# Peptides against a protein of PDB entry 4N3Y: the designs that were tried, part 34

Target 1, 83 residues: chain A of PDB entry 4N3Y
Amino acid sequence: ETRDQVKKLQLMLRQANDQLEKTMKDKQELEDFIKQSSEDSSHQISALVLRAQASEILLEELQQGLSQAKRDVQEQMAVLMQS

## One batch from the design tools (peptide; aimed at target 1 E56)

Design b2_p28_5_s1 (made by RFdiffusion4, then SolubleMPNN; from b2_p28_5, 20 letters changed)
Fold by OpenDDE base, seed 5:
Structure b2_p28_5_s1 (fold): chain B 83 residues (1-83), chain C 83 residues (1-83), chain A 28 residues (1-28)
Amino acid sequence: as target 1 above (83 residues)
Amino acid sequence: as target 1 above (83 residues)
Amino acid sequence: PFEELEARLRESQLRLRELNEELAAAQA
């Protein structure tokens, strides 16, 4: 019967609208989560890059120090042999 | 005295080399950590993007369904008024 | 933005590996 069918369709429409609103909310929450996660990851990666750079600088300084120390030892050995 | 200086420098050279080796190890561990962290973050973000896309598809389908349902209700109401 | 960070990370990793290789060669 048409009357009953209309009532049924109205109910289904309301239910569909509720589902839509829920899905829209879920989508928004997911987008917010992705945004926050991405920002957190970005900050973490940046911090790690800085740490890596600091380590690289330290290694370069140590390498220079070792090279100089080696030269100093060689020079002192030469002086010793001449004495 | 030169002989004593040579011995001292040799010791310092060994110590510097030990520090270099330690720093190299620390650097490698940091690189490994960064690599793993980056891979994990990348995988997580990719998964979240896929979920967001799935949600978007569902939202579009629901919007289409809602529009159709609205049209169906309007049509049925028109039929009812004509009866 | 994430791609840029990944690029910087990869570049840093390459530089660090190169430094390790240079240091290892110097020790040889």
Scores: peptide ipSAE 0.052, ipTM 0.394, DockQ to the pose 0.056
OpenDDE base, seeds 1, 2, 3, 4: peptide ipSAE 0.042, 0.036, 0.026, 0.030; ipTM 0.397, 0.394, 0.396, 0.411; seed 4 fails the geometry check

Design b2_p28_5_s2 (made by RFdiffusion4, then SolubleMPNN; from b2_p28_5, 19 letters changed)
Fold by OpenDDE base, seed 3:
Structure b2_p28_5_s2 (fold): chain B 83 residues (1-83), chain C 83 residues (1-83), chain A 28 residues (1-28)
Amino acid sequence: as target 1 above (83 residues)
Amino acid sequence: as target 1 above (83 residues)
Amino acid sequence: PFEELEERLEESQLRLEEFKKELEEAQS
């Protein structure tokens, strides 16, 4: 009977909407997860960039220090030779 | 009236199922993206962290080496002065 | 006495530059 069809369809619609709601929620959670993950990764890489920059500064200082040390030795040797 | 209700519910059910199908597809795409992205990002960041640490260790060793070299040279210079 | 250090320094510079490039690629 048509009445029975109505009842069946109402149940099916309720079930479909329940599944849709659940799936939409799951989708939203996945989108939120992706957003958070991307931000976290970006922050980690940015931190590594800062570490690299710090290393570059230290390396330049070491280069200058080594050059200066060589010059100092040469100067001291020159003084010794002149004395 | 009941017949009209059946027709209306059938349309609504069709629409709900269409939306559900689309949302399920979107969810699956997000899951696939997360799976691939998480693995790639984890490996990439881990590798970068290791390289950063390795670079820092090398720089520390260079600092120690420079300090030691300076001391060694000064000792040699002292010997020359005493000779 | 500084020759070995100079060589190590140059090597470290090259490694750091490579690392910087990798970081730039990761940010792109």
Scores: peptide ipSAE 0.289, ipTM 0.780, DockQ to the pose 0.799
OpenDDE base, seeds 1, 2, 4, 5: peptide ipSAE 0.288, 0.287, 0.288, 0.289; ipTM 0.780, 0.780, 0.780, 0.781; seeds 1, 4 fail the geometry check

Design b2_p28_5_s3 (made by RFdiffusion4, then SolubleMPNN; from b2_p28_5, 19 letters changed)
Fold by OpenDDE base, seed 2:
Structure b2_p28_5_s3 (fold): chain B 83 residues (1-83), chain C 83 residues (1-83), chain A 28 residues (1-28)
Amino acid sequence: as target 1 above (83 residues)
Amino acid sequence: as target 1 above (83 residues)
Amino acid sequence: PFEQLEQRLEESQLRLQELKAELAAAQS
């Protein structure tokens, strides 16, 4: 009977729409996850950049310290030789 | 008419199923992307972390080395002055 | 007495530059 067919199709349509809604929700959650994950990764990399920059500053300080140490030694040696 | 209703419902069902299939495909692609991306990003960041850490350790060693070198030189100078 | 330190410093600077470059690439 056509009427029974209508009822069956209506049920099938409801089921399909329910599945579609669920799948769309899942998809959205995945997209949100990707976005959040990307941001987290970006922040981690940014933190590493800051660490690298800090290291650069320390290296510069060490370079200056080393140069100064060498100069100090040279000066002391000069004094010793002159005395 | 019920027959026309059947035809309409059949069309709607086809459309819903088509959308469902498309959305399911998109969802799967996102899942695949997440899997691959997470692995790649995790490995990359981990490697960068290790390198940053290694650099920091080297800096600490350089700091210690410089301090020790200065001490050693001063000791040598003291010996020279006493000789 | 400082020769080795100078060498290590230079090496460290080079490595750091490479690291910074890789980090910059990762941000792109």
Scores: peptide ipSAE 0.314, ipTM 0.780, DockQ to the pose 0.854
OpenDDE base, seeds 1, 3, 4, 5: peptide ipSAE 0.311, 0.311, 0.311, 0.313; ipTM 0.778, 0.778, 0.779, 0.779; seed 1 fails the geometry check

Design b2_p28_5_s4 (made by RFdiffusion4, then SolubleMPNN; from b2_p28_5, 18 letters changed)
Fold by OpenDDE base, seed 2:
Structure b2_p28_5_s4 (fold): chain B 83 residues (1-83), chain C 83 residues (1-83), chain A 28 residues (1-28)
Amino acid sequence: as target 1 above (83 residues)
Amino acid sequence: as target 1 above (83 residues)
Amino acid sequence: PFDELEERLRESQLRLEELRAELEAAQS
């Protein structure tokens, strides 16, 4: 009967739409997760960049310190030689 | 008419199922992407963290080395002065 | 007496440069 067919199709349609809605929700959650994860990763990398930059500053200080130390030693040696 | 209603519902059902299939496919792709991306990003960031840490340790060792070198030189200078 | 330190410093510089390059690439 056509009437019964209509009712069956209506049920099937509701089921399909319910599944679609659920799946779309799941998809959206995945997209949100990806976005958040990407941002988190980006922040971690940025933090590492800053950390590396701090190391660069320290390196420069060490370079200067080493150079100065060498000069100081040379000066002291000169003084000793003059004595 | 019921006949027309059946045809309309059949079309709507096909459309819903098509959308569902597409959305399910998209969801699956997102899940696959998350899996691969998470692993890749995690490994990459972990590696970078370790390298950063290694560099920092090296710098600290350089600091200590410089300080010790200064002390050693001064000690040697003292010995030279006493001899 | 400081030669070794200079060498180590140079090596550290190179490693740090490489690290920065990789980090910048990762940000891209």
Scores: peptide ipSAE 0.325, ipTM 0.785, DockQ to the pose 0.864
OpenDDE base, seeds 1, 3, 4, 5: peptide ipSAE 0.322, 0.324, 0.323, 0.323; ipTM 0.785, 0.784, 0.785, 0.784

Design b2_p28_6 (made by RFdiffusion4)
Pose (drawn by RFdiffusion4):
Structure b2_p28_6 (pose): chain A 83 residues (1-83), chain B 83 residues (1-83), chain P 28 residues (1-28)
Amino acid sequence: as target 1 above (83 residues)
Amino acid sequence: as target 1 above (83 residues)
Amino acid sequence: DTLETQLEEAQTELEEYRTALEEAQTEH
């Protein structure tokens, strides 16, 4: 039946076009997510740079501490030996 | 001509359903791109994290070793003083 | 002397790790 059939096909076409719009919206959200994901990996690398900096500072302090410890042991030994 | 109209709507519905299939395929490609990009970046970042925490636990033990080294040398000074 | 050698090695490793972080930042 040609009349009922036109109405059914119009309903189906509307539903297919609504579905197409929603799926395009989803694609857009995925494209944006690619961008946000990239930014998140970057912020992870910044946190890692912070850890490296704290470690460089600590290592430097330990190097200085070893130097100071040698110097003052040299003085203590020099006196202990002047006897 | 509701019969010509029916033929037209059937063509339009076929075109819409083909478009929906294609766009769904595109979405899948984006989800796959996200997954591949996250796996890759996680590999790189997990490697940087492993190196960072190894530096950290080592430098911690070196703080301990420095104190201990100073104590050892001090005991040596105590023995050298018994003379 | 052992502690000094361990501290020099740790410095080399941190310099190499810093270069790897700078390269990773450039890639992003």

Design b2_p28_6_s1 (made by RFdiffusion4, then SolubleMPNN; from b2_p28_6, 18 letters changed)
Fold by OpenDDE base, seed 2:
Structure b2_p28_6_s1 (fold): chain B 83 residues (1-83), chain C 83 residues (1-83), chain A 28 residues (1-28)
Amino acid sequence: as target 1 above (83 residues)
Amino acid sequence: as target 1 above (83 residues)
Amino acid sequence: DELEQRLKEQQLRLQALKAELDAAQAQL
C-alpha cells in the first residue's frame, strides 16, 4: 500500500535526519577538540622549545666557563711547577 | 496525491542521506587529522622532553665540574700565595 | 576508538537507509 510506503519513508527520513543531526554535532565536537588540542600543543611545544634554547645557552656558557677554569688551573699548575 | 508525496519524501531522504554521507566523510577526515596531529605532537613533545632532560643532566655535570674547577683554582692560588 | 565506532555504526545505518530507500523505489 502506498500509504504504508509513505509512513515507512517518513520514518526513514526522520531516522536519517536524526543521524545527520548527531553526526553534525559530533563533527562540531571534533572541530572544537582539534582547536583546543592545537592551542594546547602549540603552547606546550613553544614552552619546551624556549626552555631547550635557554638550557642550550646555559650549557654553552658553562662549557666555556669550565674550559676557561681548566686553562686557569693548568696555568697555575705551570707556575707552581716553575717555583 | 500519495504517489507524489512518496516521491517527495524519497527525494528528501536522498538529500538527507547525501548530506549525512558528506558530514560523515568530513567527520572521518577530522578524526584522521586528530589522530595524525596527536601522534606528531606526542612525538615532538617526547623528543623535546628527552632533549630537555639530557640538557639538565649535562648542566648539572657542568655545574659540578665548574664548582670543582673553581675550588681547585682557589686551592692552587692559596698555594701560590703561600710560596 | 569510541568516535570511530560511532562513525562505523552511523555508516552502517546510512548504508541500510540507502538500501531501504532503493528497495522502496523499486516497489513503485
Scores: peptide ipSAE 0.097, ipTM 0.476, DockQ to the pose 0.009
OpenDDE base, seeds 1, 3, 4, 5: peptide ipSAE 0.095, 0.069, 0.092, 0.036; ipTM 0.477, 0.437, 0.475, 0.414; seeds 1, 4, 5 fail the geometry check

Design b2_p28_6_s2 (made by RFdiffusion4, then SolubleMPNN; from b2_p28_6, 14 letters changed)
Fold by OpenDDE base, seed 3:
Structure b2_p28_6_s2 (fold): chain B 83 residues (1-83), chain C 83 residues (1-83), chain A 28 residues (1-28)
Amino acid sequence: as target 1 above (83 residues)
Amino acid sequence: as target 1 above (83 residues)
Amino acid sequence: DELERRLEEEQLRLEALKKELEEAQAKL
């Protein structure tokens, strides 16, 4: 009878709404996860970039110092050979 | 009448299913985004880590070379002062 | 993998619900 159909449809509607609510919750959790993950990744990448840049600067300074030291040694060796 | 109620509930159920389908699609898109973003971030971080490690090795080598060069210069200076 | 699994399960539930709705409509 139509009354039984109404009851069946009411049950189906409740089930659909329950699934909808669950799916909406899952969507929200994913959005929150994406937001947090994006922020964390951005910070980590930024930190690694800064570390790499600092290392590059130090490498340049060390290379300059090493080159100068080698030149100074060569000059001193030349003086010793002449004396 | 009960028939009108059945029709109303059918419409509501269709609407609920349409909304559920839309929400599930959005959820899938978010999952795909998270997966891709996670892979991309992992690769980028790994590359930065390897770069940092390579720089650290080079820094150590340069520091050793610089220290040795300075010692050699100091030794030569001492020899020159003694001669 | 877990998120994908859960999504697939919900998709199956949605499809089942749609089928039930169609069957209920056919009985009117």
Scores: peptide ipSAE 0.073, ipTM 0.457, DockQ to the pose 0.009
OpenDDE base, seeds 1, 2, 4, 5: peptide ipSAE 0.070, 0.024, 0.022, 0.037; ipTM 0.454, 0.397, 0.352, 0.399

Design b2_p28_6_s3 (made by RFdiffusion4, then SolubleMPNN; from b2_p28_6, 14 letters changed)
Fold by OpenDDE base, seed 5:
Structure b2_p28_6_s3 (fold): chain B 83 residues (1-83), chain C 83 residues (1-83), chain A 28 residues (1-28)
Amino acid sequence: as target 1 above (83 residues)
Amino acid sequence: as target 1 above (83 residues)
Amino acid sequence: SELEQRLEEQQLRLEALRQELEEAQAKL
């Protein structure tokens, strides 16, 4: 029956539109989550990278300083032994 | 006319289902993106942890080196004073 | 986080080591 077909199609259309609305809402929530998460994680990781780099630079400076100090001590000892 | 109504509803239903399929696909792509982004961030953080650990090892070596250098200077000074 | 804590502790140790090296150099 055509009338029964109309009623069935109307129900199916309402169901499809309800599911579409829900899915669109879910999609929007995911987009919002991505935006927020991307900003937070990017800034956090960048800060950690900078802190790690700062430590590495300081370590290298200290290593060079220690090596130079050892050389200076040896030179001073040599001068003392020769005087 | 009921027949015209059926045809119209069938078209609307096809349109709704097509949009639903597209939106579901978009949602899946966002979920996949979130998953991939999370994995990438996790790997970056893990790499930073390894860098930090390497720096800690170097720090310990430098501390030991400085302590040893101080001991060596003290020993050399003692030998010089006793000779 | 644990990483942030490790990096903070590492920086403190580095600063202490820098101070020790500076003091040692001053005595030369």
Scores: peptide ipSAE 0.243, ipTM 0.750, DockQ to the pose 0.051
OpenDDE base, seeds 1, 2, 3, 4: peptide ipSAE 0.239, 0.239, 0.241, 0.239; ipTM 0.749, 0.748, 0.750, 0.750; seed 1 fails the geometry check

Design b2_p28_6_s4 (made by RFdiffusion4, then SolubleMPNN; from b2_p28_6, 15 letters changed)
Fold by OpenDDE base, seed 2:
Structure b2_p28_6_s4 (fold): chain B 83 residues (1-83), chain C 83 residues (1-83), chain A 28 residues (1-28)
Amino acid sequence: as target 1 above (83 residues)
Amino acid sequence: as target 1 above (83 residues)
Amino acid sequence: DALEQQLQEQQLRLEALKQELEELQAQL
């Protein structure tokens, strides 16, 4: 009977829409998760960039300090060899 | 007419199922992306953290060593100036 | 990748500085 078909199709449509709504919600949650995870990763990388920059500054200072120390030692050796 | 209602519901059901299939596919792609990206990025960031930390430790050690070397050089200069 | 390369380069520079410092210490 056509009326029975209508009732069956209405049920099937309701079930499909319920599943669609659930799946859409799940998809949105995954998208939100990806967004949050990306922001967290970006934040971590930014922190590492700052650490690397701080290390670069200290590294340059050490290079300059060591260069000066080497020059001082060379000058001392020259003086000793001349005396 | 009930027959027209059947045809309308069949169309609606087909559309709902098509959208459901599309959304399910999108969801699966997001899940696969999360699985792939999370494992790669998290481990990579952790490795970078360890590398940054290792550099910082070595920088501190070198800073201490250089400070001592500078003191030793200065002491030698003082001795030379007194001789 | 850029950060990874920077950190790798810094590690190499630090190791070089360590070697130079050891050489300087040996001269003192």
Scores: peptide ipSAE 0.399, ipTM 0.786, DockQ to the pose 0.051
OpenDDE base, seeds 1, 3, 4, 5: peptide ipSAE 0.396, 0.397, 0.389, 0.388; ipTM 0.785, 0.785, 0.781, 0.781; seed 3 fails the geometry check

Design b2_p28_7 (made by RFdiffusion4)
Pose (drawn by RFdiffusion4):
Structure b2_p28_7 (pose): chain A 83 residues (1-83), chain B 83 residues (1-83), chain P 28 residues (1-28)
Amino acid sequence: as target 1 above (83 residues)
Amino acid sequence: as target 1 above (83 residues)
Amino acid sequence: STLSEELEEFKEEFEEEEEEKLEELAEE
């Protein structure tokens, strides 16, 4: 039946076009997510730079501490030996 | 000509359903791109994190070793003083 | 170069590669 068939096909076409719009919306959200995901990995690399800095500072302090310890032991030994 | 109209709507419905199938395929490609990009970046970042925590545990033990080294040298000074 | 400098250089290169990928995806 040509009349009922036109109405059914119009309903189906509307539903297919609504579904197409939603799927395009989803694609857009995925494209945005690619961007956000990229930002998040970069923030992870910043946190890692912070850890490296804290470590470089600590290592430097330990190097200085070793130097100071040698110097003062050298003086203590020099006196102990002046006797 | 509701019959010609029916033929037209059937063509339009076929075109919409083909477009939906294609767009769904595109979405899948985006989800796959996200997954591949995340796997890659995670590999790089997990490697940088492993190096960072190794530096950290080691530097911690070096704080301990420095104190211990100073104590050992002090005991040596105590023995050298018994003379 | 220090480890912190090397990580900053790596971060810059990573951001440039990710921006190039986003430009290529927009063109598609």

Design b2_p28_7_s1 (made by RFdiffusion4, then SolubleMPNN; from b2_p28_7, 14 letters changed)
Fold by OpenDDE base, seed 1:
Structure b2_p28_7_s1 (fold): chain B 83 residues (1-83), chain C 83 residues (1-83), chain A 28 residues (1-28)
Amino acid sequence: as target 1 above (83 residues)
Amino acid sequence: as target 1 above (83 residues)
Amino acid sequence: MSLSEELEELAKKSKEQAEKKLEELKKK
């Protein structure tokens, strides 16, 4: 009977709606997780980059210091040879 | 004595070189960590994106199904009214 | 553009930026 068919379709519609709602929620949770993960990773990377940059500056200073020390040694050696 | 000064400077130079080498290694490790972390995060995000896309497709299918079901119910209702 | 596509693009850009920063550090 057509009436019974309508009732069946109404039930199917409710079931579909429930599934849709669940899927929408799951999608949203995934999107939120991706966003959070990306932000956290970005912050971590930025912090590491800053540390790397600090190390780079220190490295340059040490290199300059080494070069100067080498020059100083050479100068003292010259004095020693002339003494 | 100048000779003693030279020896002192040589020691300082060696110490500086050791520090430089250590710093260079530390820098490299940081760079490697950044690279690895970025790659890992990228892969994880990509996987999550794929899941999100799959959910999106399912969602669209469900929405279409719901719309069709609604239309079917309406059609059956019309038939019922005409019976 | 779908949200998933937008997220993918954001992830791609983030990765690219990180790689560029790393490259700059290596050049020095």
Scores: peptide ipSAE 0.061, ipTM 0.446, DockQ to the pose 0.288
OpenDDE base, seeds 2, 3, 4, 5: peptide ipSAE 0.041, 0.058, 0.054, 0.056; ipTM 0.455, 0.449, 0.454, 0.455

Design b2_p28_7_s2 (made by RFdiffusion4, then SolubleMPNN; from b2_p28_7, 16 letters changed)
Fold by OpenDDE base, seed 1:
Structure b2_p28_7_s2 (fold): chain B 83 residues (1-83), chain C 83 residues (1-83), chain A 28 residues (1-28)
Amino acid sequence: as target 1 above (83 residues)
Amino acid sequence: as target 1 above (83 residues)
Amino acid sequence: MTESEQLKQLQEQSEKESQEKIEELEKK
């Protein structure tokens, strides 16, 4: 009967709206998660980049020092051979 | 009348379901975005870690070379002073 | 107001009207 049909539709409408609200909440949580994750990843990547840069500077200094040390050794050996 | 009420509820139900479908689609797109973003970040971080490791190995080698060169120079100077 | 809240308000109004109609039919 029509009365029963009305009641059924009312129930279905309530259920649909409840599901909508739940889905909207879930969507919001995902948006928040994306924001937080993006920030965390950005910080981590930045830290790794800085670390890499520091290592690069140290490498350059060590390379120069090594080259100088080799030159000094060669010069001293030349003096020894002449003495 | 009851018939008109049924039609109204049917329309409202369709509207609610349309909104639900839209929201579910949006949620799915966000989930896909999170997945893709996570994969991209993971790859980038892994690449930076490998680069850092390579730099670390090179630093260790250079440090050892520098130390050895310094010792060699000192030994040669000692010989020169004794000659 | 969220879309969900708007739908709830419309639903509530519809339910009220439906209930009133049911009661009217039961009185006959």
Scores: peptide ipSAE 0.143, ipTM 0.508, DockQ to the pose 0.010
OpenDDE base, seeds 2, 3, 4, 5: peptide ipSAE 0.038, 0.048, 0.046, 0.037; ipTM 0.442, 0.454, 0.444, 0.443; seeds 3, 4 fail the geometry check

Design b2_p28_7_s3 (made by RFdiffusion4, then SolubleMPNN; from b2_p28_7, 17 letters changed)
Fold by OpenDDE base, seed 2:
Structure b2_p28_7_s3 (fold): chain B 83 residues (1-83), chain C 83 residues (1-83), chain A 28 residues (1-28)
Amino acid sequence: as target 1 above (83 residues)
Amino acid sequence: as target 1 above (83 residues)
Amino acid sequence: MSVAEELERLAQESSEQQEEALKKLEEK
């Protein structure tokens, strides 16, 4: 009877150890996932910020083009009025 | 001839302005989306950190359980040796 | 698509639209 109880407890201990090892592994995998996800997000956001900055440059160039177009129209109107 | 050229330039200017307005809107929407995505990622990472912390608590409980199980086995062995 | 993929798409589209607008203006 007592021997059987000891054997049962030994089995339970082994099972608990197995569960602990599994949980430790799962925790590590979760931490690795969080780390990787954070890095990926950071890189993605940085890339998108750079894209937005590129778009800003293009907008500035477009605005300059519009200003030039306006000047061209004004010049043509001046020529027209002088003719 | 010159008048026709002026009219053409005026049309081009209007078209360019329309495109500029559209592009400015698109840029703003992009920036808003980046902001939202960043916030969502931050919230997700925070949630995962909390999950990892919960796993840490579980690990501590398992370790305590293992220690108790070991003590129980030792107690049963002592009883067995005394009988 | 993931949020990240959608964001990349929007960023690319915005860039292309601006570039196209500039090209059209220069071609006239």
Scores: peptide ipSAE 0.066, ipTM 0.450, DockQ to the pose 0.051
OpenDDE base, seeds 1, 3, 4, 5: peptide ipSAE 0.066, 0.062, 0.061, 0.063; ipTM 0.447, 0.441, 0.392, 0.440; seed 1 fails the geometry check

Design b2_p28_7_s4 (made by RFdiffusion4, then SolubleMPNN; from b2_p28_7, 17 letters changed)
Fold by OpenDDE base, seed 4:
Structure b2_p28_7_s4 (fold): chain B 83 residues (1-83), chain C 83 residues (1-83), chain A 28 residues (1-28)
Amino acid sequence: as target 1 above (83 residues)
Amino acid sequence: as target 1 above (83 residues)
Amino acid sequence: MSESEQLEALAKESSEQSEKLLKELEEK
């Protein structure tokens, strides 16, 4: 009967809306997760970039220091040999 | 009347299901985005970690080299002064 | 089938049943 059909449709509507609400909540949670994860990842990447840059600078300084030290030693040896 | 109520409920059910489908699609897209973004971020972080590690090793080698070079020069100078 | 597809199928089936019932009532 039509009455039974109405009740059935009402039930289906309630179920659909319940599922919709759940899915919307899950979607929101995922959006929040993406936002937070993106921020965390960005911070970690930035920290690693800074570390890498610091190491790169130090490498360049050490290489320059080695080159200069070599030159200085050669000069000192020349002075000693000329003395 | 009951007939009008049935039609109204049918419309509401269709609308609810349409929204549910849309929301589920959006959720899936977000899940896929999270997965892809996580993989990309992981790769980038791993690359930076490897770079940092390589730089660290090189730093240690250079430092050791400098120390050894200093010792070698000092020894050579001593030999020259003793000759 | 996704849950959405299942709900859509159920909604469609229910709609068709309701329409059929209404038509039968109109024909009497």
Scores: peptide ipSAE 0.127, ipTM 0.440, DockQ to the pose 0.011
OpenDDE base, seeds 1, 2, 3, 5: peptide ipSAE 0.042, 0.047, 0.031, 0.046; ipTM 0.443, 0.456, 0.425, 0.453; seeds 2, 5 fail the geometry check

Design b2_p28_8 (made by RFdiffusion4)
Pose (drawn by RFdiffusion4):
Structure b2_p28_8 (pose): chain A 83 residues (1-83), chain B 83 residues (1-83), chain P 28 residues (1-28)
Amino acid sequence: as target 1 above (83 residues)
Amino acid sequence: as target 1 above (83 residues)
Amino acid sequence: TAFESLEQQLEEAETELESFREALEEAE
């Protein structure tokens, strides 16, 4: 039946076009997510730079501490030997 | 001509359903791109994290080793003083 | 001897941190 059929096909076409709009919305959200995901990995690399910096500072302090310890042991030994 | 109209609507519905199928395929490609991108970057970052925590545990043990080394040398000074 | 051993360990740690820093700069 041509009349009922036109109405059914119009309903189906509307539903297909609504579905197409939603799926395009989803694509857009995925494209945005690719961007956010990239920003997040970058922030992770910044946190890692912070860890490297704290480590470089600590290592430097330990190097200085070893030097100081050698110097003052040299003086202590020099006196102990002046005897 | 509700019969010509029906033929037209059937064509429009076929075109919409083909478009929906293609856009769904595109979405899948984006989800796959996200997954591949995340896997890759996680590999790189997990490697940087492993190197950072290794530096950290080692430098911690070196703080200990420095104190211990100073104590060992001090005991040596105590023995050298017994003369 | 204890201080020479500790100095070598600190030099090794320094070389590892310089190499790790270069990897972080490349990752940026």

